# Ledger of designs, part 92: peptides against a protein of PDB entry 5JXT

Target 1, 319 residues: chain A of PDB entry 5JXT
Amino acid sequence: SLLPKKEINVYIGMSEMQVKWYQKILEKDIDAVNGAGGKRESKTRLLNIVMQLRKCCNHPYLFEGAEPGPPYTTDEHLIYNAGKMVVLDKLLKRIQKQGSRVLIFSQMSRLLDILEDYCVFRGYKYCRIDGSTAHEDRIAAIDEYNKPGSDKFIFLLTTRAGGLGINLTTADIVILYDSDWNPQADLQAMDRAHRIGQTKQVVVYRFVTDNAIEEKVLERAAQKLRLDQLVIQQGRAQVAAKAAANKDELLSMIQHGAEKVFQTKGAFGTMAEKGSQLDDDDIDAILQAGETRTKELNARYEKLGIDDLQKFTSESAYE

## One batch from the design tools (peptide; made by RFdiffusion4, then SolubleMPNN)

Design b2_p17_1_s4 (from b2_p17_1, 8 letters changed)
Fold by OpenDDE base, seed 5:
Structure b2_p17_1_s4 (fold): chain B 319 residues (1-319), chain A 17 residues (1-17)
Amino acid sequence: as target 1 above (319 residues)
Amino acid sequence: AIKEKPRYLLRLEQEKL
């Protein structure tokens, strides 16, 4: 029988460089961030801010002038300048030592380019599929990864490309490096490993930048998922959760943690304390804290009815 | 390895080709 998947949110502090770039993104559009645009503020402008903040949470080198150099090297700076990379780097060592194989999903093909450079730098053998991968190359990559005795440790996928009906049950670990706005896309991604033919306990690590927009992306995704489940269970098909965030929701998401980001000098949380010097105990602490916060998050939404979940899409739960 | 350009610019050049 297929074992239930274990999913945990891994809450990760920003690096110093991420904090600096996060501040710079907010400052560039400070009037929009402060809601000074009022009814005239473009939803597109807010969506652009959200996209930039999510890029920052993934890696600062997704921005012009963030990468250090010249010389432009592939070295440890690729890791320590992004909190998610610091945690990923430690976690992958553990996963490999355990004899596990890993799927890494992102929404951003440009992040996969960074992850390829990282894989090469660490000597990790990998496969890649994104939205630009030809059908034949996609088949070849899947077959190369799934072959008996494959030396490919990592599969790098965009969530959308990974969602398309493939079997990757030869992996038992799933890392969601970022989250989709649609929680069903992430479910479809993790179900590539968590499927008939899986013989191991599938563990899903969802990376979430702490005190940043990604917490609100996660909360909104969790709320939507619960609402979708309740609608299916209750046969209330008319409760199509408005899939698109409104302007006020987007503004609230942008504002989440912004004050603390502006007040912060340096990195956040464990990244401020340890930075790239995270040890195995620090990783265990992050995973344990993540498991606790995941249970709390789930318990919050499990208690809500359809009507409550619909109201919470309009009311920020932090009055 | 040393790159001639930052990853951001290398990707932008690849997307223009």
Scores: peptide ipSAE 0.474, ipTM 0.899, DockQ to the pose 0.285
Fold by OpenDDE base, seed 3:
Formats: sequence, structure tokens, C-alpha cells
Structure b2_p17_1_s4 (fold): chain B 319 residues (1-319), chain A 17 residues (1-17)
Amino acid sequence: as target 1 above (319 residues)
Amino acid sequence: AIKEKPRYLLRLEQEKL
């Protein structure tokens, strides 16, 4: 029988470099961030801010002039300048030692390029598929990963490219490096490993930058998923959640944690305390805290009715 | 490995080709 998947949100502090770039992104559009544009503020401008903040949460080197140099190197700076990379680097060592194999999903093909450089730097053998990968090359990569005795440890995928009905049950660990706005895309990604033919306990690690926009992306995704489930259960087709965030929702997401980011000198959380020197106990603490916060998040949305889940209010989730 | 340019610029050059 297929074991239920274990899903854990892994809440990760920003590196010092991420904090600086997050501040810079907010400061560049401070009038929009403060809501000073009111009704005149472009939804497109807010969406652009959201996209830049999400890039920052993934890796600072997604921006022009962020990568240190010259000389431009692939070295430890690729890891310590992004909180998610610090956690990923420790987690992958553990996963490999356990004899597990891992799918890493991202929305950003540009992040997969950084992850390729990282895999080469650490000596991890990998496969890659994204939206640009030819059909034949996709089949070849899947077959190379799935073959008996494959030496490929990591499969790098864009979430949507990995969602295309492929079987990757030869992996038992799934890392969602970021989240899709559509929670169904992430579920479809998980279902590549969590499917008929899986013989191991599938564990899903969802990376979430703490005190940043990604917490609100996660909350919105969880809310939408619960709403979709309730609509299916109640047969109420009319309750199609507004698929796109409104301006006020986007603004609230941008503002989340912004004040604390502006006040922060250095890194956040465990990244401030340990930085790249995270040990196995630090990872266990992060995973345990993440498991607790995941249960709390799920319990919050399980109590809400359809009408409450239609309101993107921070308040309606505390009743 | 040493690169001539940062990853950001190297990718922009590849996307223009």
C-alpha cells in the first residue's frame, strides 16, 4: 500500500545578503509598498514587487549586480548568501546518507541554473527538466534517473514541467524550493514521487522564507487548497475562488514582515546565529519547528468554512 | 570554477543567442 506522504514546511531565515536585497527591493518601490498610490497603484507594479521579493527569497544572484566579484566563482558564497541553499546543502547530505533520492522543484528555471552549479560544486549527480527541455530529452532524463542502479541522486525540475504526468517513484524525497500560486501544481509535483509504485515513505519539504512574502504565498495556497476541497465535497461549483490576488491582497503580502526586514541588521533566525555552520541538530530543530508550524497552519484552515476561505483576511483565520 | 561574468549576465547572453 502507498504510505501517506509526510509534508513539512521548512521555515528558513534570510541570509544577510537576502535581507539587504529584500530591503533594496522594498525601498525602490516604497510608495507602492506603503500603499501611497491608493487606487492609482498599478496591479502590475505590485505583481512585479511580489516577483522580485520571491526571487530574493530564492537566491540573491537572480539580480543584476548581486553576485560578488570579479573574480566570479562557484564557491561557498553560492550557498551562504541564500538561506534556502544553506538548509538545502545540509539536508541533501542527510538525504544522501540515508540512501534516499530527491526531486527538487522550483518555479524558476533561473534558480535551477544556480542549483546545477551547486550540484557540480558539491559533486552531486543530477538530471534536469524545465519548460524548454525537448520531449526526447525529457524522456531520456527520466529514464536515466529511473534506471536500476542510477547514480543520479538529484532531479532538478520546474514545478510545471515536472507536473506533466511523469513517474519519478524512484525518488522518495521531494523538495519544493519555492511554491506555485496554484497549490495543485505543487501537489502534481509531489505526485511524481507519491504514486503507485512508490515503496518508501515519501517526505515533502516545502521551503518557506520566514518573515517574508513566501509565508503569505504559502497561506494563500493553503487557503485555496482547502477551499477547492470544500467546493468539491459540497458540490458548490459557484464558489470558484477568485484565482488572481487583488491589489489589497498583493499589498498585504508585500507588507508582511517588511518592517522587521527594515529593522534587521544582518541575517534572520538560525541564519543569524549559525549562518553556513548549521549542524545536524540545527536541521532537526528547523524540521521540528516546521512540522509544528505546518500542523498549526493546516489546523487553522481546517476550521474555516467556505465563506471564511473566500475572504483573504488575516483576521478570519484567527477565529 | 572562475567565470568571466556573473551568472546573471551569462544567462542574459545565452537568452539573447
Scores: peptide ipSAE 0.424, ipTM 0.879, DockQ to the pose 0.286; fails the geometry check
Fold by OpenDDE base, seed 1:
Structure b2_p17_1_s4 (fold): chain B 319 residues (1-319), chain A 17 residues (1-17)
Amino acid sequence: as target 1 above (319 residues)
Amino acid sequence: AIKEKPRYLLRLEQEKL
């Protein structure tokens, strides 16, 4: 029988470099961040801010002039300048020691480019698929990864490209490096490993930058997922979850954690305490804290009805 | 490995090709 998947949100502090870039993004549009634009503020401007903040949460080298150099090296700086990379680096080492194989999903093909360089730097053998990968090359990459005795440890995928019905049951670990706005896209990604033919316990690690925009992306995705489930269960097909966030929702998401980010000197949380020197006990503590917060998040949304879930998008802007 | 350009610029060049 297929074992139920274990899902855990891994809450990760920003590196010092991420904090500096996050501050810079907010400062550049401070009037919009403070809501000073009012009804005249462009929804497009707010969406652009959200996208820059999400890039920052993924890796600061997604910005012009962020990467240190010349010389432009592939070295430890690729890891320690992004909290998610620090946790990923330790987690992959553990996963490999366990004899597991891993799918890594992102929304950003540009992040996969960084992850390729990281894989080469650490000597991890990998496959890659994104939206630009030709059909024949996709089949070849899947077959190379899935073959008996494959030496490919990692599969790098964009979430949407990985969603296309492929079987990757030869992996038992899934890392969602970032989340889709549509929780169904992430579920479809998990279902590449969590499918008929899987023989191991599938574990899904969802990386979430703590005290940042990504917590609100996660909350919105969880809310939408619960709403979709209740609509299916109650037959209320007319509850089209308004697919696009309104301006006030976007503003609330941008403001989340912004004050604390502005007050922060250096890194956040475990990144401030340990930085790149995380040990196995620090990883266990992060995973345990993440498991607790994941249960709390799920329990919050499980209690909500359809009417509450429809209103909650407006009230969470005032708490 | 040493790159001629930062990753950001290398990607922008690839997207223009």
Scores: peptide ipSAE 0.440, ipTM 0.886, DockQ to the pose 0.287
Fold by OpenDDE base, seed 2:
Structure b2_p17_1_s4 (fold): chain B 319 residues (1-319), chain A 17 residues (1-17)
Amino acid sequence: as target 1 above (319 residues)
Amino acid sequence: AIKEKPRYLLRLEQEKL
């Protein structure tokens, strides 16, 4: 029988380098961040800021002039300069020691390139699929990963490419390195491992940069998912969840944590305290805190009706 | 391993091919 999947949001602090780049992104568009652009501020500009902030939450080396060098090396700096990489590096060691196999999903093929370099650096055998992967190469990668006795530990996928109906039940761990704006895309990614033929407990780790844009992306995705569920359950097909964030929603998302980011010298949270020296106890604490916050987030949205979920798109729930 | 260029530039070169 298929066991229910466990989903845990893993809240991760930014590295010092991420904080510096996050500040730089906000400062570059400070008038837009402060709402000074008013009605003239384009939705496109706000979407661009959101996209840059999401890139920063993933890895600073997604920006021009961020990577240290020359010499341009593949070394520990690839890990310690991104909070998600620090947590990933420790979590993968644990997953491997447990005899598990892992799917890693991202929205960004450019992040998969960093993860490939990381896999090579750590000696992890992997497969890769993204939106540019030819159909034949996609089949070959899936077959190589799924074959009996496969030595491929990691499958790197873009969320959209991984969502396309494939079976990856030979993995039992799913890492969502980032989240899709559409929660259904992430569910479709999870369902590659959480399907008929799975023999293990599927665990999903959703990485979320704490005190940043990604918390608001997650909240909006959770709200949308709950609304979609209630609409289906109540037969109210006319209540289309607002698929696209409005300008005020985007501005509120950009502003979330921005003040604390500007006030911060160095890294955030566990990244400030431990950084690359994160141990197994620190990982257990992060996972336990994440499990608690995940339950609280779910409980918040489970209590809301359709009308409340529609209103919460306009009012920041932190008044 | 040492790269000739930063990852950002290497990716931009690959996207132009």
Scores: peptide ipSAE 0.444, ipTM 0.887, DockQ to the pose 0.287

Design b2_p17_2_s1 (from b2_p17_2, 8 letters changed)
Fold by OpenDDE base, seed 4:
Structure b2_p17_2_s1 (fold): chain B 319 residues (1-319), chain A 17 residues (1-17)
Amino acid sequence: as target 1 above (319 residues)
Amino acid sequence: MKPLSLRRPEEPEPLPP
């Protein structure tokens, strides 16, 4: 029988470079971040801020002029300048030693470009599929990855492109490098490994930048998932989940952790203490803390009814 | 090498619903 997948949110501090870029993004639109734009603030402007903050959480080199150079070289800076890359680098070494194979999903094809550079730099053999991958090349990549005795360790996928009905049960580890706004897209990504024909325990690591916009993206996705489950269970198809974030929701998401980010000099959490020098004990501590916070997050939304799950504000979870 | 930001065109990122 297929074992249930284990899902762990991995909460990761920003690197010093990410903190600096996160501050710059907020400062550039500080009036919008402070809600000073009032009714005149466009939803589009807030969405743009959210997207820039998510780019920062993924990797600062997604911004023009962020990459150190010239000369532009792939080196350890590609790793230590992003908290997620530091954790990924350690986690992949462990995964490989265990004889596991890994799917890495992102919303951002440009992040897959960074991950390709990283794979080349570390000597990891990989496959890639994104939204621009031709159908024939997609089939070829899947077949090469799934081949008996395949030397491909990593499959790099955009979440939506990887969600399209493919079987990747030759992998047992799934890393969601970022989260989709639609939790069903992430579930569909996990179901590429967690399907009939899987022989191992599937483990899903969801990377979440701590004290940043991504915590709110995760919370919103968890809320939506619970709402979708309750709507299905209650047969209330008429509860149109207000799927679209309103301006106040977007503003609240942008403001989350912003004050602490402005007060921070250097990196966050374990990234401030150890930087790129995380050991196996640090990874175990991060995973254990993540497992605890994952249980707490799930337990919070499991207690909520449909009406509570339609409210974005955390205040309604304590009434 | 070119900087990452200049190697590929920026693809439209998934917006919030």
Scores: peptide ipSAE 0.206, ipTM 0.823, DockQ to the pose 0.689
Fold by OpenDDE base, seed 3:
Structure b2_p17_2_s1 (fold): chain B 319 residues (1-319), chain A 17 residues (1-17)
Amino acid sequence: as target 1 above (319 residues)
Amino acid sequence: MKPLSLRRPEEPEPLPP
């Protein structure tokens, strides 16, 4: 029997380098961030800021001139300069010790390139599929990963490429390194492991940078998912979930945690306390806190009606 | 020797999809 998947949001503090780059992104467009552009501010400019902030949450080396070098070398700096990599590094070690196999999804192919360098650096055997992967190479990668006794521990996928009907039930762990704006894309990614033929408890870890844009991306995705569910249940097909964030929503998302980021000298949360020296107890604490916050997030949106879920107000989630 | 990055610094930013 297929067990229900366990989904846990893993809230991760920014590294010191991420904080510095996050500040730099906000400062570059400070007038837009402060809403000073008013009606003249373009939605495109706000979307660009959101994209840069999401890149920062994933890894600072997604920016030109961020990576230490030349020479560009793979070393521990690849890990400690991104909070998600610090947590990933410890989590993967645990997952491997448990005899589990893992799918890692990202929206960003360039993040998969960083994860390849990481896999090589740690000696993790992996497969990769993205949007550029030829059909034959995709089949070959899937078959190599799914092979009985495969030594491939990790499968690296872009969320969209992984969504394409693939069976990866030979993995029992799913890491969403980032979130799609469309929660259905993430569900489709999870369903690669959580499908008929799975024999283990599927666990999904969704990485979320704490006190950053990604919390609002997650909230918006959760809101949309609940709305989609209610629309299906109530037969109200006409409730077009406003698929695209408006300017005010984007601005609110950009502003989320920005003040605290500007005030922060160094890293955030567990990254400030322990950085790369996270132990197994720290991971357990992060996962437990994440499980609690996940339940709270879900409970918030479960109480909302269709009309409330159509309003993107941070306030309507507290009534 | 530290392994060189497999990521070529020169690969142009993939256009956002």
Scores: peptide ipSAE 0.093, ipTM 0.645, DockQ to the pose 0.131
Fold by OpenDDE base, seed 1:
Structure b2_p17_2_s1 (fold): chain B 319 residues (1-319), chain A 17 residues (1-17)
Amino acid sequence: as target 1 above (319 residues)
Amino acid sequence: MKPLSLRRPEEPEPLPP
């Protein structure tokens, strides 16, 4: 029988470099961030800010002029300059020691390029699929990963490219490096490992940058998922899931954690205390705190009815 | 090597639904 998947949100502080770049993104559009644009502020401008903040949460080297150089070299700086990479680096060592195999999903193909450089630097053998991968090359990569005795430890996938029809039950760990705005895309990604033919407990680690835009992306996705479940259960198919985030919702998401980011001179949380020196106990503490916050998040939305979820704005989640 | 930011053209990220 297939065991139920275990999903854990892993809340990760920004590195010092991420804080500096997050500040620069907010400062560049400070009038929009402060709501000073009023009715004249375009939804497109707010969406662009959200996109830049999400890039920063993933890795600062997604921006021009962020990578140290010339010369451009692959070294430990690729890891310590992004909080998610510091946690990933420790978590992958543990996963490998356990004899597990891992799928890593991202929304950003350019983040997969960083993860390829990381895999080469650490000596991890990997496969890759993104939106640009030809159909034949996708089949070849899947077959190479799934073959008996495969030396491929990691599969790197964009969430959408990995979402369709493939079986990756030879992996038992799923890392969502970032979240899709549509929770169904992430579920489809998990279902690549959590399918008929899986013999192990599937564990999903969802990385979330703490005190940043990604917490609000996660909350919105959790709200949508609960609403979709209730609509299916109650047969209320006419309850249009509220459309794309409005301007005020986007502004509230951008403002979340912004004040604390501006006040911060270094890294956040465990990244400030330990940085790249995170040990196995620090990882266990992060995972335990994440499991608690995941249960709290789920319990918040489980109590809400359809009408409450439809009225629920990102602001009312903290009252 | 080229910096990571310049190795591949930026694919347009899908807009939130």
Scores: peptide ipSAE 0.173, ipTM 0.805, DockQ to the pose 0.613
Fold by OpenDDE base, seed 2:
Structure b2_p17_2_s1 (fold): chain B 319 residues (1-319), chain A 17 residues (1-17)
Amino acid sequence: as target 1 above (319 residues)
Amino acid sequence: MKPLSLRRPEEPEPLPP
């Protein structure tokens, strides 16, 4: 029988470089971030800030002039300059030792380019699929990954390209390197490994940059998922799932953790203490803390009714 | 090698719904 998937949010501090770039993004649009633009500030401007902050949470080398060079080389700097890469590097080493195989999903094809360079640098054999991959090349990559005795350890996918009904049950670990605004897209990605033909316990690690925009993306996605479930269960088809985040919701998301980011000199949390020198005990502590916070997040939304979930109250995040 | 920022065009990220 297919075991239920285990989902764990992995809360990760920013590297020093990510903090500097996150500060720079906020400072560039400080009037927007402070809400000083009033009614004149376009929803488009706030959406652009959100996109830049999400890029920063993924990797600072997504920005022009961030990568050290010339010469541009793949080295340890690719890992230590991004908190998610530091955790990924340790986690993949553990996953490989366990004889597991892993799907890594991202919203950003350019992050998959970083992950390809990382895979080559660490000697991990991989497959890749994104939105630009031709249909025949997708089939070939899936078949190469799924073949008996495949030496491909990692499959790199964009969340949307991986959502297209493919079977990847030869993997038992799923890493969501980032989150979709639509929780159904992430569920569809998980269901590539968590499907008929799976013989192992599927474990999903969702990477979340702590004290940043990604926590609010996750909270909104969890709220939406619970609302969708309750609407289906109650037969209330008339409850239009709240459309696009409004301007005030986007502003609140951008402001989340911004003060602490401005006050921070260096990296956050475990990244400040140990940086790239995380040991196996540090990873276990991060995973245990993540499992606790995941249960707390789920329990918060499980108690809410439809009317409460329809009120995006900034206040309900602090109670 | 070119910097990562210049190797591929940004695919338009899916706009928040």
Scores: peptide ipSAE 0.119, ipTM 0.783, DockQ to the pose 0.647

